# Peptides against a protein of PDB entry 7BBL, part 27

Target 1, 86 residues: chain A of PDB entry 7BBL
Amino acid sequence: IAQESLESQEQRARAALRERYLRSLLAMVGHQVSFTLHEGVRVAAHFGATDLDVANFYVSQLQTPIGVQAEALLRCSDIISYTFKP

## One batch from the design tools (peptide; aimed at target 1 Q11 R18)

Design b2_p21_7_s4 (made by RFdiffusion4, then SolubleMPNN; from b2_p21_7, 10 letters changed)
Fold by OpenDDE base, seed 4:
Structure b2_p21_7_s4 (fold): chain B 86 residues (1-86), chain A 21 residues (1-21)
Amino acid sequence: as target 1 above (86 residues)
Amino acid sequence: LTEEFVARLEAAIAEYRAVLA
């Protein structure tokens, strides 16, 4: 029985993760999302949109430890993880 | 803007779904 190469398996895995990521973005539209940033900083904001190529997050009502920002940009490099209620 | 973003997401998802099928 022919087996898929390791390289092909990795490629398929990357594609699957990308699809899952995109689906999560779609589910996030119009919802408040909790973002975990570096050094244990956690913020919450309403998800607006992203740049699909760079993955910058355009959000509103960003709740930070020092106040609320009406509109803000969260760079992918600043985000460790995020969660939300669908 | 939201509508356009959603459309782009759905199009991208469709492409991956086709590749992974």
Scores: peptide ipSAE 0.418, ipTM 0.867, DockQ to the pose 0.631
OpenDDE base, seeds 1, 2, 3, 5: peptide ipSAE 0.414, 0.413, 0.402, 0.418; ipTM 0.864, 0.864, 0.861, 0.866

Design b2_p21_8 (made by RFdiffusion4; failed a check: the pose's geometry)
Pose (drawn by RFdiffusion4):
Structure b2_p21_8 (pose): chain A 86 residues (1-86), chain P 21 residues (1-21)
Amino acid sequence: as target 1 above (86 residues)
Amino acid sequence: ETVDETLQREAEELVAEQEAE
């Protein structure tokens, strides 16, 4: 059998990486998720969803240094990192 | 930039490293 092309190999790699990433997003359902935002602000909320093209987060009960926001959309551009415990 | 665009670049780098090894 002919060798697998480098392009085909790269596509399998992307698929493997994406599948793992998608599993990691699904794993946040039912969990709290913390975020590191601009200015070093640390917040947390109940995970609701993410967009799949851009990592925007839909969350509830967002706890910030100034209060609690019942529903929130944290845009991908607002976020440096997010952390959760499975 | 989409998640898929980032993952494509990471996939290209990963395959290049595997080939180098």

Design b2_p21_8_s1 (made by RFdiffusion4, then SolubleMPNN; from b2_p21_8, 11 letters changed)
Fold by OpenDDE base, seed 1:
Structure b2_p21_8_s1 (fold): chain B 86 residues (1-86), chain A 21 residues (1-21)
Amino acid sequence: as target 1 above (86 residues)
Amino acid sequence: MTIEERLEAEARALVAERLAA
């Protein structure tokens, strides 16, 4: 039986990661999310919406070290990771 | 960087990691 190509493996991995990402967005609705940003900055916010292509997170009640921002935009490139309790 | 670009990069890294293990 032929071995799966590297390209095929990466394609399946990408598909799996994308599915996980999309599912996390669905589970994120209505929950406060903790975002880990660069330089050890961690913020918490409520998920509002996102751009699926760019992964822009439109959030509310963003808790930052300098205060709470009612509305904010977090870009994909700024986010290292995020966690939340579903 | 878009999410698609990030996912592609992560997929490449993941597969490479598996091959190295």
Scores: peptide ipSAE 0.335, ipTM 0.840, DockQ to the pose 0.716
OpenDDE base, seeds 2, 3, 4, 5: peptide ipSAE 0.320, 0.326, 0.318, 0.331; ipTM 0.834, 0.837, 0.832, 0.838

Design b2_p21_8_s2 (made by RFdiffusion4, then SolubleMPNN; from b2_p21_8, 11 letters changed)
Fold by OpenDDE base, seed 4:
Structure b2_p21_8_s2 (fold): chain B 86 residues (1-86), chain A 21 residues (1-21)
Amino acid sequence: as target 1 above (86 residues)
Amino acid sequence: MTVEERLRAEARALVAARLAA
């Protein structure tokens, strides 16, 4: 049996992670998501849509330490991680 | 500029753009 190279394994792993990411976007639609951002900032917001090219998150009811914003744009580069309950 | 400051500015800009459209 031919053994898959390390490079091929990494390629498949990246593809699997990308698929998981896209599925998570579908799953979070309409739900409140908790975002961990840089500089110790943590916010919660309802997911609306993303720009897949730039990975921008368009959200509503953004809860921040300084108040609630009806609508907001979160840049992917600002986000460390996110969690949500399906 | 902090992340929160930028988020606030971006939110205001987005709302303004929608109102102007």
Scores: peptide ipSAE 0.129, ipTM 0.619, DockQ to the pose 0.016
OpenDDE base, seeds 1, 2, 3, 5: peptide ipSAE 0.124, 0.063, 0.115, 0.075; ipTM 0.614, 0.568, 0.609, 0.578; seed 1 fails the geometry check

Design b2_p21_8_s3 (made by RFdiffusion4, then SolubleMPNN; from b2_p21_8, 12 letters changed)
Fold by OpenDDE base, seed 5:
Structure b2_p21_8_s3 (fold): chain B 86 residues (1-86), chain A 21 residues (1-21)
Amino acid sequence: as target 1 above (86 residues)
Amino acid sequence: MTIEERLRAEARALVAARLAA
């Protein structure tokens, strides 16, 4: 019987993860998001926009341990994970 | 159009709308 190659399965998995990510971005619009950064730093911010190619997060009211920043840019490389309530 | 392309277009549209508002 026909079986997908390992490479094809990985390709499908990557596509599924990408779709999940993109749908999460849509769901984030207008909501506060909690970001976990390196060194255990956790910040909260309202989602504004994103650069879909580079995965930069443009946020507002960024709550950090050292204060609140009205507008900020979070790079994907700095983010370990994020959570939000749709 | 692939699913990813569609989702990317939708996301860009929503982001653009928010930035314009």
Scores: peptide ipSAE 0.031, ipTM 0.525, DockQ to the pose 0.025
OpenDDE base, seeds 1, 2, 3, 4: peptide ipSAE 0.023, 0.025, 0.025, 0.027; ipTM 0.487, 0.506, 0.502, 0.467

Design b2_p21_8_s4 (made by RFdiffusion4, then SolubleMPNN; from b2_p21_8, 11 letters changed)
Fold by OpenDDE base, seed 4:
Structure b2_p21_8_s4 (fold): chain B 86 residues (1-86), chain A 21 residues (1-21)
Amino acid sequence: as target 1 above (86 residues)
Amino acid sequence: MTIEERLAAEARALVAERLAA
């Protein structure tokens, strides 16, 4: 039986991880999320919604090194990683 | 690195682990 190529295996893995990612977005609604941004900057904010086209994060009570922003937008391109407690 | 770049890297690592097992 023919085995799928390494490229095909990686495609399936990416698809599975993308699904996991999308499910995590649903799970974090209303929760405080810790975001790791570029240059070691870390912020915390309550997750509101995303723009599914670009995966922008619409958040509230954004805690930054210089203060709290009531409402904010975090661009996907600015985010390295995130964690939250469900 | 962006989230999309991380997902790609994690996919490669996941497949590599499968092959090593």
Scores: peptide ipSAE 0.168, ipTM 0.733, DockQ to the pose 0.510
OpenDDE base, seeds 1, 2, 3, 5: peptide ipSAE 0.159, 0.159, 0.154, 0.160; ipTM 0.729, 0.728, 0.725, 0.728

## One batch from the design tools (peptide; aimed at target 1 E19)

Design b2_p22_3 (made by RFdiffusion4)
Pose (drawn by RFdiffusion4):
Structure b2_p22_3 (pose): chain A 86 residues (1-86), chain P 22 residues (1-22)
Amino acid sequence: as target 1 above (86 residues)
Amino acid sequence: LEAQLAALRAAVGERPLADLPS
């Protein structure tokens, strides 16, 4: 059989990377997720959802240095990193 | 996976922008 084109190989790679990423998002359901925001602020909340096109987070019980926000949307642009324990 | 996450997202609904301290 003819060799697989480089383009087809890159497509399979994107699919493999995406599938793993999506699993990682699903794994946050029912867990707390911590975030590192701008200014070095560290916060945490109960995971609710993320958008799939842009990594915006929908969370509840967001704990910040100044208080607790019952519902929150942390925009992708607000976040440097997020961490959770499976 | 995308369908499951989309269904979860729909159940969460829209939320306000977080009030972030400096």

Design b2_p22_3_s1 (made by RFdiffusion4, then SolubleMPNN; from b2_p22_3, 8 letters changed)
Fold by OpenDDE base, seed 5:
Structure b2_p22_3_s1 (fold): chain B 86 residues (1-86), chain A 22 residues (1-22)
Amino acid sequence: as target 1 above (86 residues)
Amino acid sequence: LEAELRAIRAQVGPRPEARLPA
């Protein structure tokens, strides 16, 4: 009987995290999302779409300390976390 | 911070248009 390798376990873990991420994207559709960015910046925006490969966030009505951006692109590297009310 | 936000705003481009049926 063969036991599952650590690599296989890690692969399943990564797949589970990816699935959870994708489900969160589905859940945020139609909601305003609060994004925590670097340097202690927090912005709010309506979720529009995302690039599944690059993980860019296309958002609208981005509320920032320096004004509102009607449409914007948030890079994944700029985002530390996000929250929303389902 | 403002520079970062300004950079985000500067990256905004037109969204792809919906493709019409052939």
Scores: peptide ipSAE 0.070, ipTM 0.585, DockQ to the pose 0.035
OpenDDE base, seeds 1, 2, 3, 4: peptide ipSAE 0.065, 0.062, 0.063, 0.059; ipTM 0.609, 0.610, 0.606, 0.604; seed 1 fails the geometry check

Design b2_p22_3_s2 (made by RFdiffusion4, then SolubleMPNN; from b2_p22_3, 7 letters changed)
Fold by OpenDDE base, seed 5:
Structure b2_p22_3_s2 (fold): chain B 86 residues (1-86), chain A 22 residues (1-22)
Amino acid sequence: as target 1 above (86 residues)
Amino acid sequence: LEAELEAIRAAVGPRPEAQLPA
């Protein structure tokens, strides 16, 4: 029986991960999210939206060690991980 | 502390204002 190539398996895996990621973004709307940045920095904020290329997270009530920022932009490329309660 | 602040400055910015199409 025909077997899917490793390359195509990897392609499907990437597609599945991308879909999961995008669904995660939808689930985040209106929720407080904890973000882990570099150097062990952790911040919390209410997720609003992303731009079309998902380069930035637009958030509110951003809690940082140096204070709370009412409105802020988080660069996705600098985010190591995030957690939230759906 | 300094490294942590730099990480925040690198990742966090003000929310961009709405702009009209070019």
Scores: peptide ipSAE 0.393, ipTM 0.754, DockQ to the pose 0.089
OpenDDE base, seeds 1, 2, 3, 4: peptide ipSAE 0.386, 0.387, 0.386, 0.385; ipTM 0.753, 0.754, 0.755, 0.752

Design b2_p22_3_s3 (made by RFdiffusion4, then SolubleMPNN; from b2_p22_3, 7 letters changed)
Fold by OpenDDE base, seed 1:
Structure b2_p22_3_s3 (fold): chain B 86 residues (1-86), chain A 22 residues (1-22)
Amino acid sequence: as target 1 above (86 residues)
Amino acid sequence: LEAELRAIRAAVGPRPEAVLPA
């Protein structure tokens, strides 16, 4: 019986996390999402789409402290976390 | 507030030209 290498196990773990993340994106469709940004900033927006490399979130009705933006781009690298009700 | 605005400006990009909803 062949023993799976540690590297292989880590690869599967990363793949699983990636899949989980991507599934969360699919679940966001049609829902208002609360995004936590740096400096304690929280914004809410409706998730529309994302680019292939998931670098940006295309959202609508972005609620910020300085107003509401009908359409906006959110940089994923600047998002600490997000939550939504599926 | 200044820091908050900076964070927003960093995270929020320009309005997309055209995006098809998922």
Scores: peptide ipSAE 0.398, ipTM 0.796, DockQ to the pose 0.071
OpenDDE base, seeds 2, 3, 4, 5: peptide ipSAE 0.396, 0.397, 0.395, 0.394; ipTM 0.795, 0.781, 0.796, 0.774

Design b2_p22_3_s4 (made by RFdiffusion4, then SolubleMPNN; from b2_p22_3, 6 letters changed)
Fold by OpenDDE base, seed 1:
Structure b2_p22_3_s4 (fold): chain B 86 residues (1-86), chain A 22 residues (1-22)
Amino acid sequence: as target 1 above (86 residues)
Amino acid sequence: LEEELEAIRAAVGERPEAQLPS
């Protein structure tokens, strides 16, 4: 049988990565997450939710070098990476 | 430190007006 096109393979790869990302968001709910921001900044917060377009993370107890913010939005585009224990 | 503060200001948006969505 004919193999799928390279373009189709890339599409599936992107879809898989997107799915993994979204699943990680679901797994974050109810957990404290460590976020790595630019300039080597690391913050920790309890993950609540994201908006529908995943532009912002809604978090609580955001621990920053300058204090704790009870509730905050984190811009997803400014997050380099995150880690948490599922 | 200044750059670090700027990174925080950039990443941290407005406080939610209501309770966090469930």
Scores: peptide ipSAE 0.382, ipTM 0.752, DockQ to the pose 0.082
OpenDDE base, seeds 2, 3, 4, 5: peptide ipSAE 0.381, 0.381, 0.378, 0.377; ipTM 0.752, 0.750, 0.749, 0.745

Design b2_p22_4 (made by RFdiffusion4)
Pose (drawn by RFdiffusion4):
Structure b2_p22_4 (pose): chain A 86 residues (1-86), chain P 22 residues (1-22)
Amino acid sequence: as target 1 above (86 residues)
Amino acid sequence: SAAERIAELEAELEAHKAAFLA
């Protein structure tokens, strides 16, 4: 059989990377997720959802240095990193 | 296939998002 084109290989790679990424998002359901925001602020909340095109987070019980926000949307642009324990 | 599995995972995550925002 003819060799697989480089383009087809790159497509399979994106699919493999995406599938693993999606599984990692699904794994946050029912868990707390911590975030590192701008200014070095560290916060945490109960995971609700993420958008799939852009990594915006929908969370509840967001704990910040100044209080607790019952519902929150942390925009992708607000976040440097997020961390959770499976 | 990888594409079918990605589509199932994306539908499942959208269902979790819709339940959360309800």

Design b2_p22_4_s1 (made by RFdiffusion4, then SolubleMPNN; from b2_p22_4, 7 letters changed; failed a check: too like the target's own chain)
Amino acid sequence: SLALEIARLEAELRAIRAAFLA

Design b2_p22_4_s2 (made by RFdiffusion4, then SolubleMPNN; from b2_p22_4, 7 letters changed)
Fold by OpenDDE base, seed 4:
Structure b2_p22_4_s2 (fold): chain B 86 residues (1-86), chain A 22 residues (1-22)
Amino acid sequence: as target 1 above (86 residues)
Amino acid sequence: SLALRIEELEARLEEVRAAFLA
């Protein structure tokens, strides 16, 4: 009886995580997202899109401490965490 | 398959990105 190799099992595990990530992004479309940035800065914005490789966040109506930006790009490196209500 | 589902999700998200940036 042939068994799946350890490498294959690890590949499936990585693929499963990728699927979960992509599904979470899709679920975020059209929703307001709360972002926690460095130095305790928190902003809210409507999710627009992301890059699949770099994971940059393209957002609209970005509410910052100094005002609202109609459209903005949030670098993944600037984001500590984010939450949204599906 | 899992691989196919991933490709479909990536395609959908790419369309979302394209539409947003248009």
Scores: peptide ipSAE 0.672, ipTM 0.941, DockQ to the pose 0.878
OpenDDE base, seeds 1, 2, 3, 5: peptide ipSAE 0.670, 0.670, 0.670, 0.670; ipTM 0.940, 0.940, 0.940, 0.940

Design b2_p22_4_s4 (made by RFdiffusion4, then SolubleMPNN; from b2_p22_4 with A2L A7R E8R H16V K17R)
Fold by OpenDDE base, seed 1:
Structure b2_p22_4_s4 (fold): chain B 86 residues (1-86), chain A 22 residues (1-22)
Amino acid sequence: as target 1 above (86 residues)
Amino acid sequence: SLAERIRRLEAELEAVRAAFLA
């Protein structure tokens, strides 16, 4: 009986996660997102875009502890987690 | 297909990025 290989199953699983991630990004466009950064820093910003290689978040109206930045670039390596309300 | 859906999503997000940076 022909059966899908373990490798193929894992590839499909990774692809499914990729699709879910991309759909989540699309859902965030134009919405305010709360980001948790290192050392207890939390910021909020309107999601603009991302690089598909998961390198950067392009945002607007970034609320930081010292003020608001109209436009900003957040490096994914600086982000611990993020949440938003669709 | 799943692959086609991923390609379309990536294209949409690239367009979003282009528009944001314009």
Scores: peptide ipSAE 0.664, ipTM 0.939, DockQ to the pose 0.832
OpenDDE base, seeds 2, 3, 4, 5: peptide ipSAE 0.664, 0.664, 0.664, 0.662; ipTM 0.939, 0.939, 0.939, 0.939

Design b2_p22_5 (made by RFdiffusion4)
Pose (drawn by RFdiffusion4):
Structure b2_p22_5 (pose): chain A 86 residues (1-86), chain P 22 residues (1-22)
Amino acid sequence: as target 1 above (86 residues)
Amino acid sequence: SVNEELEAELLALRDEYLAARA
């Protein structure tokens, strides 16, 4: 059989990377997720959802240095990193 | 595909989450 084109190989790679990424998002359901925001602020909340095109987070019980926000949307642009324990 | 199935599941969980708090 003909060799697989480089383009087809890159497509399979994107699919493999994406599938793993999606599984990692699903794994946050029912868990707390912590975030590192701008200015070095560290916050945490109960995971609700992420958008799939852009990594915006929908969370509840967001704990910040100044209080607790019952519902929150942390925009992708607000976040440097997020961390959770499976 | 597997990616489409995962995306559909995640979007369904998001919509359920947002509907419960509307």

Design b2_p22_5_s1 (made by RFdiffusion4, then SolubleMPNN; from b2_p22_5, 9 letters changed)
Fold by OpenDDE base, seed 4:
Structure b2_p22_5_s1 (fold): chain B 86 residues (1-86), chain A 22 residues (1-22)
Amino acid sequence: as target 1 above (86 residues)
Amino acid sequence: SAVAELEARLRAIRAEFLAAHA
């Protein structure tokens, strides 16, 4: 019988994770998202769009400890995690 | 593929977003 190589299994796993990530982004569109940043900073913003190749998030109504920013750009490198209600 | 389709959708959403904010 033919057995799938470990390399092939890893490729499928990476593809599955990418798909799950993309589906989550799609589900975020138009919704408020809570972002956890470095040093325990947590912000909330409405997701608008994202650069898939340059890992940037375009958001609106960004609520920070300092105040609210109407429009903002978040870098993936600054984000630890996020949660939202679809 | 599923990934390609999802990326295409998100690229379209980005295009619409940028156009609306231009």
Scores: peptide ipSAE 0.616, ipTM 0.916, DockQ to the pose 0.850
OpenDDE base, seeds 1, 2, 3, 5: peptide ipSAE 0.611, 0.609, 0.605, 0.612; ipTM 0.915, 0.914, 0.913, 0.915

Design b2_p22_5_s2 (made by RFdiffusion4, then SolubleMPNN; from b2_p22_5, 10 letters changed)
Fold by OpenDDE base, seed 1:
Structure b2_p22_5_s2 (fold): chain B 86 residues (1-86), chain A 22 residues (1-22)
Amino acid sequence: as target 1 above (86 residues)
Amino acid sequence: SEVERLEAELRAIGAAFLAAHA
């Protein structure tokens, strides 16, 4: 509304960003994702699921600089960005 | 809300994933 408070506007903005994030997670299902970690480390893995409470990523076939892990857990806090083709 | 719905969906996917890998 025209008289919507700044706080309310900010809440809606945060909700919109959260929604966008969640939709991206859903879009990852069944796809390989490229993750950019700290210090420029890049890994690729097939997305499995996430733990929304702890913000963990459960992935498979994680390709790291030192090898491939069949199953792995990535912490959201360690992820700077990610890309994938829906 | 839409956010809550999406989260619920992701939780369900997660539960299924973990069950399949248990």
Scores: peptide ipSAE 0.587, ipTM 0.901, DockQ to the pose 0.851
OpenDDE base, seeds 2, 3, 4, 5: peptide ipSAE 0.586, 0.585, 0.586, 0.587; ipTM 0.901, 0.901, 0.901, 0.901

Design b2_p22_5_s3 (made by RFdiffusion4, then SolubleMPNN; from b2_p22_5, 11 letters changed)
Fold by OpenDDE base, seed 1:
Formats: C-alpha cells, structure tokens, sequence
Structure b2_p22_5_s3 (fold): chain B 86 residues (1-86), chain A 22 residues (1-22)
C-alpha cells in the first residue's frame, strides 16, 4: 500500500502545530494572559491582537515587576510560554 | 485551509484592534 512521504508527514505536522498555535491566540483574545519571559520574568496582560507577520503581541494593562503599562508590545521572541483561561 | 482561515481571522482582529487604538 502507498505510504505518505516523510515530507508530507512533516508538512502536516507543521500545519497542525501552526493551527494549534493560532487557535490558542484566538481563544486568548480579550482575556488576561500570563506570560513567562526570559530569566523567569512573568507578566500578566490582556491580550488584544497579534501581528502575525512581525510576530508581536499587542496587549493592555501589562503588569510587570516594576510597574504597569496601559498598552504594550511584546515580541514573540521574548515570550517563552503563556497561560490563560479561555 | 484551516490555517489560512485562522490567520485571516486573526488579521481581521488585529486590524480592528489597531484601528481602535490608533
């Protein structure tokens, strides 16, 4: 029987991961999210939108260890992980 | 595709967000 090529399998895997990521972003909209940044820094903010091309997170009420920013931009490269309640 | 659709939704949300905060 015919078997799916390795390349095809990898393609599906990448697509699945991308879909999972995007769905999480959609579920995140309008919710407070806890972000884990480098060096163990954790911040909380309300997720507004994402710039898919530039890979930026637009958030509001960013609570940082040194203060609160009404509006802020978080780069995806700065984010290690995030958690939220849909 | 599903990915394309999701990205389109997010782009729309982003556009609205930026417009309302511009």
Amino acid sequence: as target 1 above (86 residues)
Amino acid sequence: SRVDELEARLRAIGAEFLASHA
Scores: peptide ipSAE 0.580, ipTM 0.899, DockQ to the pose 0.842
OpenDDE base, seeds 2, 3, 4, 5: peptide ipSAE 0.577, 0.577, 0.578, 0.577; ipTM 0.899, 0.899, 0.899, 0.898

Design b2_p22_5_s4 (made by RFdiffusion4, then SolubleMPNN; from b2_p22_5, 9 letters changed)
Fold by OpenDDE base, seed 1:
Structure b2_p22_5_s4 (fold): chain B 86 residues (1-86), chain A 22 residues (1-22)
Amino acid sequence: as target 1 above (86 residues)
Amino acid sequence: SPVEELEARLEAIRAAFLAAHA
C-alpha cells in the first residue's frame, strides 16, 4: 500500500497551521485586543482587519499611554504579542 | 479549501473596513 509523501504531509501541516491562524484572526473581529509592543508598551484597540500576507492590523480606538487614536495601523513587526477574548 | 475560504472572508472584512474608514 502507498503512503502519503513527506512533501504532502508537510503541506497539510502548513495548511492546518494557516487555517488555525486565520480562524483566530476571524475570531478577533469586533473585539478589543490587547497588544504588547516594543519597549514594553501595551495598547488596547478594537480589531478591524488584517492583511493576510503582511499581517498589518487595522484597528480603531487605539488606547496608547499618551492618548487615543481613532484609527491606526499596527505593523506585525511592532507587535510582540497580543491577547483577546473571542 | 478551508484556507481559501477563510482568506476570502478576511479579505472581504479588510475591504469593508478600509471603505468604512476612507
Scores: peptide ipSAE 0.640, ipTM 0.921, DockQ to the pose 0.968
OpenDDE base, seeds 2, 3, 4, 5: peptide ipSAE 0.637, 0.639, 0.637, 0.639; ipTM 0.920, 0.921, 0.920, 0.921

Design b2_p22_6 (made by RFdiffusion4)
Pose (drawn by RFdiffusion4):
Structure b2_p22_6 (pose): chain A 86 residues (1-86), chain P 22 residues (1-22)
Amino acid sequence: as target 1 above (86 residues)
Amino acid sequence: ATNAALETQLLELRDAYLAAAA
């Protein structure tokens, strides 16, 4: 059989990377997720959802240095990193 | 097909969450 084209190989790689990423998002359901925001602020909340095109987070019980926000949307642009324990 | 199934599941979970948070 003909060799697989480089383009086809890159497509399979994107699919493999994406599938793993999606599984990692699903794994946050039912868990707390912590975030590192701008200014070095560390916060945490109960995971609700993320958008799949852009990594915006929908969370509840967001704990910040100044209080608790019952519902929140943390925009992708607000976040440097997020961390959770499976 | 696997990515599409995971994306559908995650969108359903998101929509259910946004409906409950309304």

Design b2_p22_6_s1 (made by RFdiffusion4, then SolubleMPNN; from b2_p22_6, 9 letters changed)
Fold by OpenDDE base, seed 1:
Structure b2_p22_6_s1 (fold): chain B 86 residues (1-86), chain A 22 residues (1-22)
Amino acid sequence: as target 1 above (86 residues)
Amino acid sequence: ARVAALEAELEAIRAAFLAAAA
């Protein structure tokens, strides 16, 4: 009944969460995502990619209240939340 | 590792996206 160390358990937990996050990003590729930005602004865009470290969102067809931007970069610091349909 | 493989895939996707946008 030998148990792994607390540190090892925490490492596995972090790895599991990271894996789940990365899989969610893969599931998002090519799909339209709804982003909630500051001050209640909501936009929709097709997800292209993200940075692994900074979590910048590279998107296309960004729909804003004033029109569509063909390609755009959304910084993580600008995003409150996001949702999509797999 | 699983994480490393996923990160490699996502990095390739990012590179391809940027190349197509250029």
Scores: peptide ipSAE 0.611, ipTM 0.904, DockQ to the pose 0.931
OpenDDE base, seeds 2, 3, 4, 5: peptide ipSAE 0.605, 0.603, 0.608, 0.599; ipTM 0.902, 0.902, 0.903, 0.900

Design b2_p22_6_s2 (made by RFdiffusion4, then SolubleMPNN; from b2_p22_6, 11 letters changed)
Fold by OpenDDE base, seed 1:
Structure b2_p22_6_s2 (fold): chain B 86 residues (1-86), chain A 22 residues (1-22)
Amino acid sequence: as target 1 above (86 residues)
Amino acid sequence: AEVERLEAELRAIREAFLAAAA
């Protein structure tokens, strides 16, 4: 029988990864997230939303080393990693 | 199609969040 083209396989793989990422974002909704930023800075905030393209994180109640910021935008470039409990 | 659905859902969440914050 005919085999799926390599390009088609790659397309499905990309779609699967994208779906996995998006589901992860959805899982963050309504939860507090811990972000590790540059220079070892760690902050916690309630997830609000994200940009699907730029991957900006819109959060609330951002707990920073110098205080709490009611609303904040965390850029993907600022984030080393993040974790949360679904 | 699933990706599109998920993206639409997240876009809606984003719009609602920004509207509430505005």
Scores: peptide ipSAE 0.596, ipTM 0.902, DockQ to the pose 0.939
OpenDDE base, seeds 2, 3, 4, 5: peptide ipSAE 0.592, 0.594, 0.595, 0.592; ipTM 0.900, 0.901, 0.901, 0.900

Design b2_p22_6_s3 (made by RFdiffusion4, then SolubleMPNN; from b2_p22_6, 10 letters changed; failed a check: too like the target's own chain)
Amino acid sequence: ARVAELEAELRAIRAAFLAAAA

Design b2_p22_6_s4 (made by RFdiffusion4, then SolubleMPNN; from b2_p22_6, 10 letters changed)
Fold by OpenDDE base, seed 5:
Structure b2_p22_6_s4 (fold): chain B 86 residues (1-86), chain A 22 residues (1-22)
Amino acid sequence: as target 1 above (86 residues)
Amino acid sequence: ARVAELEAELRAIRDAFLARAA
């Protein structure tokens, strides 16, 4: 009815991006994810959950260069990038 | 909103993860 304001358009755009991000997290649940950490350290783990604000990653079967951890917490600030196969 | 629903789902998943037996 009324023309959508620029601010409203921007709000919808931000919401769309947030939705896309959240859907990607849901898609990762239960899947193995490969993480690239600082100093070139690469690890793999099964994604369990995250904190929505801090973006901590709660994972299981974390494979590190020095061994495997049954469960672990990966802080977003320590993660350079990550990939997974749907 | 769809965002709110998705966030609720993810919070539930996290809570379930943390509530599992040691």
Scores: peptide ipSAE 0.639, ipTM 0.906, DockQ to the pose 0.815
OpenDDE base, seeds 1, 2, 3, 4: peptide ipSAE 0.638, 0.638, 0.639, 0.638; ipTM 0.905, 0.906, 0.909, 0.906

